# Designs tried in a protein design run: peptides against a protein of PDB entry 2AKA. Part 111

Target 1, 299 residues: chain A of PDB entry 2AKA
Amino acid sequence: MEDLIPLVNRLQDAFSAIGQNADLDLPQIAVVGGQSAGKSSVLENFVGRDFLPRGSGIVTRRPLVLQLVNSTTEYAEFLHCKGKKFTDFEEVRLEIEAETDRVTGTNKGISPVPINLRVYSPHVLNLTLVDLPGMTKVPVGDQPPDIEFQIRDMLMQFVTKENCLILAVSPANSDLANSDALKIAKEVDPQGQRTIGVITKLDLMDEGTDARDVLENKLLPLRRGYIGVVNRSQKDIDGKKDITAALAAERKFFLSHPSYRHLADRMGTPYLQKVLNQQLTNHIRDTLPGLRNKLQSQL

## One batch from the design tools (peptide; made by RFdiffusion4, then SolubleMPNN)

Design b2_p19_3_s1 (from b2_p19_3, 11 letters changed)
Fold by OpenDDE base, seed 2:
Structure b2_p19_3_s1 (fold): chain B 299 residues (1-299), chain A 19 residues (1-19)
Amino acid sequence: as target 1 above (299 residues)
Amino acid sequence: FEAELEALFKELDELNKKL
């Protein structure tokens, strides 16, 4: 069972090499959310490294296929740079930025062409995620006036696929009824069968407010439920606060909070990783018979 | 590519037998 995710990763890489990625409904998890919802911070917390582009506005401008592989060694590899092992995660960030700019140019445009990044680490579970551009309504700088629609169309190419699970990332310090992530998820998954809710910024909620009803799956019920996480603040990121220390602070937050203490064992980044690994593994198992039949018909 | 796919299918079949 543990080898199913690596097997699908090899299929994904093989199909990426021939340019046919669009036609295959491979089992995967697409990460969706508004700008500044905390998507990149969740992914970095999985790896335990700062390796994603940072900035204001649209940071992710191409789909990032992030393949996490449990290994005894820690390094990263790009599909576009075969044979180059990255051990410095700042160089991984710079390569993502350079490869993004190579395709999109300087105008901060978007491209649907994915970047494929594999990270080997002793600190990760086997997991494949597709990080997608953050939903926005306001063009910034030289972005085209229709950038909102371009992002939406790009997201729809992933989230409409039946074998795509949706990781819907929403900030707790904003009205959940207005969550861009949950809106798009509900549009393509009206029964909430493929959607996993992630609630970020629980530490930034107004005093006397909480997201308990959301996290208990009572407000907007999803079959796969909700998981709360606490990411590093922008100040903590700029101060290079260690991710291990941040994960310890997250655990302390849930255990100490009156509204979340009873949920603490089903919250936080480590629990989210475990749930995503299990859900993806099970989803692969359930989709494999259909996938084999499709692939055999294309040979 | 076809040979790689066939190898992946064999591995898939072997994994599916263990499930």
Scores: peptide ipSAE 0.085, ipTM 0.755, DockQ to the pose 0.571
Fold by OpenDDE base, seed 3:
Structure b2_p19_3_s1 (fold): chain B 299 residues (1-299), chain A 19 residues (1-19)
Amino acid sequence: as target 1 above (299 residues)
Amino acid sequence: FEAELEALFKELDELNKKL
């Protein structure tokens, strides 16, 4: 069953090589959320490495097709530099930044052209995610005044596809009714069939408040439900706090919190990774026969 | 590309038979 994700990875790479990525509704998970919602931290927690660009403003400026592959070895490969194995994840970060700048130029603009990154690791489940630019309202630097709409249009190219699942990342310390991720998800998936909710920053909620009703799927129901996570703080990231220690702290958070203790086995980054692997595998199984028939009719 | 797709679809069919 787990071998379906690597198969779709090969299809995705083949389609990327011919420039036809936009026309094919491949089964995938698109990651959406506002800036600073914690998207990049969730992805890094899956890998157990710091490898994504960090900074103020728009960090992700191209779609990042992140292909996680369970392996006995740990290394990364980019589709744009075949045959180069990266074992230093700081070099992976630098390559993402360099390849982004090569296409977007110095103006910090965006491009819809994906970066394809494959990470082999013993610490990951097979999982493919498309990390998308964070929704923003404020241009930074030489960004065009319409950057909000450019990002939105880019996101819509992915999330409007019927075979696209949506990982909607929302911070708990903000009003969920105002979540950029859930707003865009509801626009393209009004019945909540394709959307998985992730609630970050549960540790940063005001005293006497909790996200229990959200996590229990009672406030804004999604068919696929919600999973809460606790990411490293910016201070912990800057201090290079070990991700394994952060995952242990996340588990302790859910187990010790009065409002979340009963949900603790269905919360946290390891559970999220497992759920995404299972949901993507099932989604691939259900959608690939139809995709095959469509492709064969175009040949 | 067509030959690669056909090969990948054959592999898919084999995987689906094992599921």
Scores: peptide ipSAE 0.099, ipTM 0.762, DockQ to the pose 0.532
Fold by OpenDDE base, seed 1:
Parts: sequence; C-alpha cells; structure tokens
Structure b2_p19_3_s1 (fold): chain B 299 residues (1-299), chain A 19 residues (1-19)
Amino acid sequence: as target 1 above (299 residues)
Amino acid sequence: FEAELEALFKELDELNKKL
C-alpha cells in the first residue's frame, strides 16, 4: 500500500507534462478555505519547514501540487525545473513566487496552471495535496473585480471531480456556519462523503467558547470527520519559532484543554498527516482500477 | 506518453497482485 501514492505522483507528473491535467479525474486531495484560514501553515507543519509564499490577500495564486515523499534525505524538486535539487527551503519559496509571477504577471492575477513541487523528507509521510487559492470576496490591489468568481471557477475545476477528496480548512475563531470551505464542500459534496474538515485557530477562540460539537462531528456531520489543529501564531512565524516546538505546544494545548482533552489523540497536525496518508492510499486503491479501464478505452 | 502509461499500469497490476 505504501507505494500507491508515489505511483499516482508519476501519473500526475506524466499528465502535467502533456497539458491534459484538466480532463483527468486522478485520485487527489484538494485543499480549500477562505483567505487566512491557515491552509499554508497546515502544509508547512507537515514538512516542518517554512517554504510557502506569505503576505496579505491572495497568497496562493496557482494550484500547488505538493507531493510529500518519505526519504532519508531532505530536498525539494520542481517539475518545471527537473534535475535541480533545492535544500534551502527559502529558495523553494522564492521559486514558487517567481514561477507564479512568470505566468500571472505583476497584477496579482490567478492562473489555473499548476505548480508541481515534490518534497523529500524523513519527517513526512507519503502524501499529495493540491493547495488552491484562498476564497475571497474583496479584490485587493490591482486584482480584477471578478477575482472572487475566477477563484471559485478554478476551485470548481478540482472539487467537482468524483475522485477528488476535499480538505476543507475553517478557522474556529469565525462563524463555522459561514465557512467558505464548508459551504463549497457542501455544494459539490452534499452528503459529506468526500470532505475532511480541518479546524484551525482553536487557540484563538473567545474565552468560554469551544469547537467541541464541531470536532465531535455533531454540528455539521462529515463521513470522514473533523480534525482540529493549532498553527503557529504570526508572532511565532515572525520570531522563527521552530515547527517541532510548535507541534509540541499543539499537543499540550489539546491535552490541557477541558473541552478537547478526551479528543487529544485524534487531534493535531501529526494525526492529520496520518489520516490523510491513510485516506489517500485507500482512495487510490479504490479508484485506480476504474481510472485504468477508462484510460485504456481512450487509447 | 502511451508507453509510459502502459509501464505505470503494469506496475499498478503488479502492486495489486501483491495486495
């Protein structure tokens, strides 16, 4: 089973090379959420490195196919720059920014053309995620006035596919009933069969409030449930707080919180990574026979 | 591309036989 994710990664790279990515229903996990929902921080916590673009407004402007591969060595590779190994993750961030700007221009526009990034690390499980632009209602700077609809249309190209799992990232310190992530997930997955809920910012909730009912799958039931996480604060990021130390603080948060202590073994970033690895592996196993038959009938 | 896909599908078949 451990080799199924690397096999799909090779299929994904082959299809990306021929420009036919849009028409293939490959088994994948699309990451969706509002701007500042904590998507990038969740992905960086899996790698244990700061490597994603940062800023105000729309940070992710192209789909990022992030392929995590367990390895004895730590390095990154881009599909558009084959043979170059990146060992400095700041250079990885700069390459994402440069390759984004090369296609979208300077006006902070979006493009549906994916960036394919593979990260080898001893600290990751095999996992592939498609990070998508954050949903927004308000154009910033020189963004086109219809940017909300452009982002929505881009997300719909991924999340409408039957073999796409949806990682819906919602902040706990906002009204979850109005979550952009859960709203789009419910539109394309009304029975909650393909959606995994992630609840961020649990440490930033108002005193005397908690997300227990959401995390216990009682408020908006998903077949695949919810996982709570605690990301680094902006102060911790600016202060270059080590991600390993932040993961220890996350564990301590869940264990010490009266509302979450009983859930603590099914919460946090390391548990989320394990669940996503298992869910993706099982999903690949179940979908690949049908995909093979479809592709063979088109040859 | 077709040859690459056929090779990947053969590997998939071999993996599925081991499962």
Scores: peptide ipSAE 0.098, ipTM 0.760, DockQ to the pose 0.596
Fold by OpenDDE base, seed 4:
Structure b2_p19_3_s1 (fold): chain B 299 residues (1-299), chain A 19 residues (1-19)
Amino acid sequence: as target 1 above (299 residues)
Amino acid sequence: FEAELEALFKELDELNKKL
């Protein structure tokens, strides 16, 4: 079973190389959420490195196919830069920015053309995620006035696929009923069969409030449930707090919080990573027979 | 590319036999 994710990664890379990415319903997890929902921080917490573009507004402007591979070594590789091993994750960030700008230009436009990044690490489970542009209603800078719709259309290319799981990232310090992630997920998955809820910013909730009912799957039930996480604050990032210390602080948060203590073993980034690995593996297993039949009919 | 796909399909077939 552990080899299923790497096998699908090779299929994904092969199909990406021929430009057929749009027509194949490959089993994958698309990451969706509003701007500043904490999507990129969740992905960086899996790797244990700062490697994603940072900033205000739309940071992810192309789909990022992030292939995490458990390995004894730590390095990254891009599909567009075959044979170059990146050991400095700041160079990985710069390459994402450069490759994004090469295709989209400087006007902060978006492109549906994926960036394929593979990260080998002893700290990751085998996991493939597609990081998608953050949903926004307000164009920034030189963005086209229809940027909201362009992002939405791009997301819909992924999340409408039956074999796409949806990682819906929502901040707890905002009205969950207004979550862009849960709205788009409900539109394409009205029965909540393909959606995994991630609740970020639990540490930023107002005193005397909690997301317990959400995390217990009582408010907006998803078949695959919800997982709460605590990302590094902007102060922690600026203070160069390492991700290892952040993960320890996250664990402490859940264990010490009166509303979450009983859930603590089913919360946090390490548990999320495990759940996503298991869910993706199972989903690949369940979809492989149909995928094989489809691919054989095309050959 | 076709040869690569055929190899991947064979691996898929082998995995499906183990499942």
Scores: peptide ipSAE 0.083, ipTM 0.753, DockQ to the pose 0.624

Design b2_p19_3_s2 (from b2_p19_3, 9 letters changed)
Fold by OpenDDE base, seed 2:
Structure b2_p19_3_s2 (fold): chain B 299 residues (1-299), chain A 19 residues (1-19)
Amino acid sequence: as target 1 above (299 residues)
Amino acid sequence: FEKELEELFKEIDELNKKL
């Protein structure tokens, strides 16, 4: 069973090389959420490195197929520059920015063409995620006026697929009933069978409020439930606060919070990573029967 | 590509026999 995620990674790479990635119903997890919902911070916390583009507005402008592989060594590889091993994660960030700009230009436009990034690390579980552009309503800079619809159409290419799991990232300091992530998930998964809820910014909620009912799966029930996380603040990121120290602070937050203490062993980034690894492995196993015939019919 | 895909499909078929 340990080799199921690597097998799907080899399928993803093979189909990426021929440009057919967008039409494949591979067992995968798509990451969805509004702009500034905390998606990039969740992914960086899995790796334990700062390696994703940062800024205001749309940060992810192409789908990022992030393949995490447990290894004794730490390095990254891109499918578009095979044979180059990156050990500096700032160079990984710069390569994502450069490869994005090469395809989209400087106008902050989007492209449906994926970037495929593999990260080998002793600090990760085997896990593949597709990071998708953040949903927005307001164009910024030179973005086209229909950018909201372009993003939605791109997301729909992934989340409508039967074998796609949905990691819906929502901030706790915003009205959850208005969550862009949960809205799109409800549209394509009305029974909540494929959706995993992530609640970010729990540390930024107003005093006397909490997300307990959400995290207990009582408000908007998902079959796969909700996991709360605490990311670094923008000030902590700018101050280069160590991710290991941030993960310790996250654990302390859940253990010390009166509303979350009883949930603390089922919360936080390390637990989320474990759950996603297990759910993806099980999902690959469940979809493996007939996968060959499905893939052959799509060629 | 076809050779790589055929190898991957054989691996899938072998795994399905063990499930």
Scores: peptide ipSAE 0.352, ipTM 0.894, DockQ to the pose 0.751
Fold by OpenDDE base, seed 4:
Structure b2_p19_3_s2 (fold): chain B 299 residues (1-299), chain A 19 residues (1-19)
Amino acid sequence: as target 1 above (299 residues)
Amino acid sequence: FEKELEELFKEIDELNKKL
């Protein structure tokens, strides 16, 4: 069981090397959400490092295959620069930006060509996620006017696949009925079989409001349920608040909140990471029968 | 690539026998 995620990682790397990633139905988790939904912050909270591009608008412009590997050492490796170990996660961020710009140019365009990043850390569970561009309706900079559709088409290449799980990231301080993540998930997974809901920004909800019914899976039921998280605020990020301190604050938030205290052991980033590890492992196991034949038929 | 893929497929086959 413990080797299932590493096995799929090796498959991902092998197929990435030949440029065929987009057409393969590998057991994987695609991360979807609107711009500023908190996707990148969730991923950084898993690693405990700032390493993803930040900014306004579309920050993720290529699929990022993020392979987290539990290890006694902490470093990152890119598939496109084999043998280079990154121990400075700012250099990881810069490499993502440089490699993105190398392919997309300066126009803030998108590319369907993945970046494969492996992070070894004692702070992670084995987990692979495909971070996808944030859904947007508003072009920025020199982006083409159809950028919304280009992003959507890119997302659809992943989320339509039968073996793709969907991590739908939605902010709690916005109307959940209008969540781009849940909309796209509902379109391709109408029965909610492949979708895991993540609710961010629970700390930014108006006083006297809560997302309890959502988190209890009563409002928009998903088979795989919802997990609430509290990310660092922009002020916390600008203030260089440590992720470990932020995770402690997240735990305190759930434990102290009247509406969430009873859910606190099934909320927060560490629990999300554990659930995703288990969900992915089980999903790989369940899809492993016939996977060889499916992959061979797609070559 | 073909050799690597063949090895990975063997590992998949071995895992499937254990399931």
Scores: peptide ipSAE 0.337, ipTM 0.887, DockQ to the pose 0.759
Fold by OpenDDE base, seed 3:
Structure b2_p19_3_s2 (fold): chain B 299 residues (1-299), chain A 19 residues (1-19)
Amino acid sequence: as target 1 above (299 residues)
Amino acid sequence: FEKELEELFKEIDELNKKL
């Protein structure tokens, strides 16, 4: 079963090479959420490295196809830079920024053309995610005034596909009924069949409040449920707090919190990674026969 | 590209037989 995700990665790479990525309904997980919802931190916590662009506003400006591959070695490779192995994850960050700027220019515009990044690591499960631009309402700097609609259009190209699973990332310290991630997921998946909820910032909730009803799938039910995570704070990231120490702190948070202790074995980044690996593997298995037949009829 | 897809489809078929 572990071989299905790498196989789809090869399909993704092949289709990316011919520029047809936007038209293919490949089994994948699209990551959606508002700006500052914690999407990038969730992805970096899977890898155990700081490698994604950081900043205020729209940081992800192109879809990032992040292919995690369990390996005995740790390195990254870009599809656009074949044969170059990156062992410094700061160089990975710089390459994402440079390749983004090469296509979008200096105006902080967006492009629907994916960046394909593969990360080999002993610390990851096989998992492919498509990180999408954060939903925003306010253009910053030289961004076009319609940037909100451009982002929505880009997201819709992915999340409307029937074989796309949706990782909806919402912060707990904001009204979940107003979650940009859950709104877009509800628009394209009204029955909640394709959506997985991630609740971030559980450690930043006001005293006397909790997200227990959400995490128990009682408030806004999703078929695939919700998983709570605790990401590093921006201060922890800037201070280069070790991700391993952050994962230990996350585990301690859930185990020690009165409202979450009973859920602790079904919470946190390691559990999320496991669930996503399993759900993606099963989803690939279920969708590949139909995809093969469709592709074969087009040849 | 077509040849690469055919090879990938063979691998899919082999994996599906093992599942």
Scores: peptide ipSAE 0.095, ipTM 0.761, DockQ to the pose 0.583
Fold by OpenDDE base, seed 5:
Structure b2_p19_3_s2 (fold): chain B 299 residues (1-299), chain A 19 residues (1-19)
Amino acid sequence: as target 1 above (299 residues)
Amino acid sequence: FEKELEELFKEIDELNKKL
């Protein structure tokens, strides 16, 4: 069973190479959330490196198939430049930006064509995520006026698939009833069977407020529950605050917070990574029966 | 691609026999 995630990674790469990745119902996790919800920070916290594009507005403009592979060595590889090993994660960031711009142009448009990135690291569990563009309502810069709908349509190509799990990333310092992530998840998964809730920005909530009811799965129940995380602030990112130090601060936050102390062992980025690894492995196992026939019927 | 896919399908079939 330890090789189930690598098997699906090989399927993803094979189908991506022929341009058919969007139409296939592979067992995968799609990451959804509004702009600035903290998606990129969650993914970087798994790797322990800064490697995703940064900026205002739409940062992720193509689907990023992020394949984390536990290894004795640390390096990244792109499917579009096979055989090149990246050991500098700043070069990984630059390659994502360059490859995005190559396809979308300089107008900050979006493309449904995935970027496939594999990261080997001793600091990761085997985990594959599809990072999707952040949902937005307001076009920025040279973006087309219908960019909201273009993003939504792109997300729907992934999240409507029955074998797609949904990592719904929502900030705690915003009204969760209005969470774009939870809204789209509820639309395509009305019974909450495929959705995993991530609550970010718990450290940025107003004094005297907490997300305990959400994290205890009492407000908007999901079968797979909710996991709270504390990401680096933009100031911490700009200041190059070490991710390891940020993860230690996250642990301290949950342990010291009166509302979250009792949940602390089921919170934070390391726990989220473990849960996602386990859930993806189990999900692949559960979908493996008949997967061949399903894939063949979709070719 | 066809050879790669066939190998992947064999691996899936083998795994399904073990489950």
Scores: peptide ipSAE 0.346, ipTM 0.891, DockQ to the pose 0.782

Design b2_p19_3_s3 (from b2_p19_3, 10 letters changed)
Fold by OpenDDE base, seed 3:
Structure b2_p19_3_s3 (fold): chain B 299 residues (1-299), chain A 19 residues (1-19)
Amino acid sequence: as target 1 above (299 residues)
Amino acid sequence: FEEELEKLFEEIDALNAKL
């Protein structure tokens, strides 16, 4: 079953090469959430490497098509620099930053043109995600005053597509009713058919509070449910805390927490990765016949 | 491009037939 994802990756690369990405409703998962919701940390935890741009304000400024491929070797490749294998993930981060700046310029603007990154690793399941810019209300630096709307319009280009699944990333230490991720998901998926909820920062909730009702799918029901995760703190990231140790700490968190212990086998980053692999594989299987028919009618 | 798409769809169909 896992082999369908690499085949769709080849389709995605072929469509990217001809500039037709906007017209094709490819089965994919778009990652949405407010700034600092923990999107980048979730993606890095899947890879087990620090490789995404970090900083204050808008970090992701172009869509990042992240293609994870299970392999015996560990390296990354960009579609824009074919034949170059990256084994240093700091160089991967620098290439994302450089390629972003090449297209957006120095004003920290955004561009809808994707960066296509493939990561081969023995530590990943086959999974393709589109990391999207974090929703923000405050322009930073030379960003245009309407940057909030530009980001929204960019997100809408992905999440309005019927074959797009939505990974809605929300922090637990904020009111979920105010979640930017769940708001945009509800706008384009009012029946909650395409949305998967991720709840981050469960370890940062106030004493005497928990997200149990959210994680049990009782507060804001999604058909595909919610998965809680515990990411590294910013201090842990800056201190280069090992992701493997962080994943062990995440498992311990769920097992030891009175409100989450009974959910622990359906929580955490490894479970999220497995669920996303399975859901994407099934979604590909269900959507490809329709996509084939559409493509054949356009030829 | 069309030939590449056809091959990819054939590979997908073959894989789906095995699942």
Scores: peptide ipSAE 0.155, ipTM 0.786, DockQ to the pose 0.503
Fold by OpenDDE base, seed 2:
Structure b2_p19_3_s3 (fold): chain B 299 residues (1-299), chain A 19 residues (1-19)
Amino acid sequence: as target 1 above (299 residues)
Amino acid sequence: FEEELEKLFEEIDALNAKL
């Protein structure tokens, strides 16, 4: 059972090498959410490193296949530069930016061509995620006027696949009924069978409000439920606040909050990692029968 | 690619036989 995620990673790498990744229904988790929903911060909190591009507007402009692998050593490897081990995660960020710009140019456009990044770490569980561009309605700078539709079409290539799980990231400080992540998830998964809800920015909710009913799965029920997380603020990120200290603060937030203390053992980034590892492992196991025949029919 | 893919399919088949 422990080798199921690494097996799927080898399949992903093999198909990426021939340019066929987008058409295959591999068991995977796609990460969806609006711009500034906190997707990149969730992924960085899993690794415990700052390694994703930052900025205003569309930050993720290509799909990022993030393969987390539990290891005794800490380093990263890209599929496009095989044999180069990155131990400085700032260099990982710079490589993502450079490889993105190589394909998209300077116009801040998007490309459907994935970047494949593997991170070995003693601090991660085996987990593969596909980080997707944040949904937006407003083009910025030199972005194409149809950028909203280009992003949507790119997301649909992943989330329409039957073996794709959906990590829907929504901020708590915005109306959940208007969540772009939950809207797209509901469109392709109307019964909520493939969707996992993540609620970010719980620390930024207005005084006297809470997301308890959402986190208890009472407001918009998903079969796989919701997990709340607290990410670093933009000020904390700019100030280089340590992620380990931020994870301790997240735990303290849930334990001390009157509305969330009873849920605290089923909340936070470490619990989210565990749940995603278990759900992905089980999902691979459940999809393994007939997977060979399905993949062969798609070649 | 074909050789690696066949190896991966054999591993899938072997895993399915254990489940």
Scores: peptide ipSAE 0.385, ipTM 0.903, DockQ to the pose 0.779
Fold by OpenDDE base, seed 5:
Structure b2_p19_3_s3 (fold): chain B 299 residues (1-299), chain A 19 residues (1-19)
Amino acid sequence: as target 1 above (299 residues)
Amino acid sequence: FEEELEKLFEEIDALNAKL
């Protein structure tokens, strides 16, 4: 069973090489959420490195197939430049930006063509995620006026697939009933079978409010439940605050918070990573029967 | 690609036989 995620990674790479990635129903996890919901911070917290593009507006403009692989060495490799090992994660960020701009131009447009990034690290569990552009309603800069629909259509290519799990990232400091992530997840997964809820920005909630009912799966029940996380602030990111220190602060937050203390062992980024690894592994196992025939029929 | 895909399918089949 230890090789199931690497097997799917090889399938993803093979199909990406022929441009068929979007049309295939591979067992995978798509990451969805509104702009500034904290998706990139969750992914960086898994790696323990700053490597994703940052800025105002839509920063993720192409799907990023992020393949985390537990290894004794730490480096990254892109499918579009095989054999080049990146050990500086600032160079990884620059390569994502350059490869994005190569396809979309500098106008902040989007493309459905994935970037495949593999990260080897001793600090990660085997886990593959597809980071998707943040949902937005308002075009910024030179973005086309229909950018909302372009993003939605791109997301739908992934999340409508039966074998796609959905990591729905929602900020706690916004009305969760209006969460773009939970809304799109409910549209394509009305029974909440494929959706994992992530609640970010729990540390930014108003005094006297909490997300306990959401985290206890009482407000909008998901079969796979909800996991709360505390990401670094933008100030902490700009100040290059260490992710390891941030993860310790996250643990302290849950343990010290009256509303979350009883959930603390089922919260935070390290627990989320374990759950996602386990759920993806099990999901691959459960979908493996007939996967060959399904893939062959889709080629 | 076809050879790589066939190898991957053989691995899938082998895994399915162990499940």
Scores: peptide ipSAE 0.387, ipTM 0.904, DockQ to the pose 0.816
Fold by OpenDDE base, seed 4:
Structure b2_p19_3_s3 (fold): chain B 299 residues (1-299), chain A 19 residues (1-19)
Amino acid sequence: as target 1 above (299 residues)
Amino acid sequence: FEEELEKLFEEIDALNAKL
């Protein structure tokens, strides 16, 4: 079972090299959510490094196939830069930005062409995620007026696939009924079979409010449930709070919170990473029968 | 690519035989 995620990673890389990624129904997890929902922060918290583009508006402008690989060493590799090992994760961020701009230009446009990034780390479990552009309704800068639809169409290329799991990232400090992530997930997965809910910004909820009913899977039931996380605040990021300290603070948050204490062992970034590893592994196993024939028919 | 893909398919087949 330990080799299932690496096997799919090799399939992803092989198909990426020939430009056929978008049409293939590989067992994978697509990460969806509105702008500023905390998607990138969740991914960075898995790695324990700041390596994703930062900014206002649409930050992810190409699909990022993020392949986390447990290793004794810590480095990153891009499929487009074979043989170059990145040990500085700021250089990883800069390469994502440069490679994005190379394809999309400077106008903050989007491209469906993935970036394939592999991160080796002792701090990660084997896990592959496809980070997708954040859903938005408002074009920023020189973005085309139809950018919302372009993003939606790009997301739909992934999330409509039967073998695609959906990591729906929603902020707790916003109306969950209005969550872009849960809306798109419900559209393509109306029975909640493929969707995993992530609730961010639990620390930013108004005093006297909580997301307990959501996290207990009582409000909008998903078969795969919900996991709450606490990301670094903007103040924490600006203050150069490391991710290790943030993970300790997250654990403390859940343990100390009256509404979440009883859930604390099933919450937080480390638990999310474990659950995603297990769910992806199991999902690959469950989809492996007939996968060869399916892939051959799509070539 | 074709050789790599065939190798991957053989690995899939081998895994399926063990499941």
Scores: peptide ipSAE 0.395, ipTM 0.906, DockQ to the pose 0.784

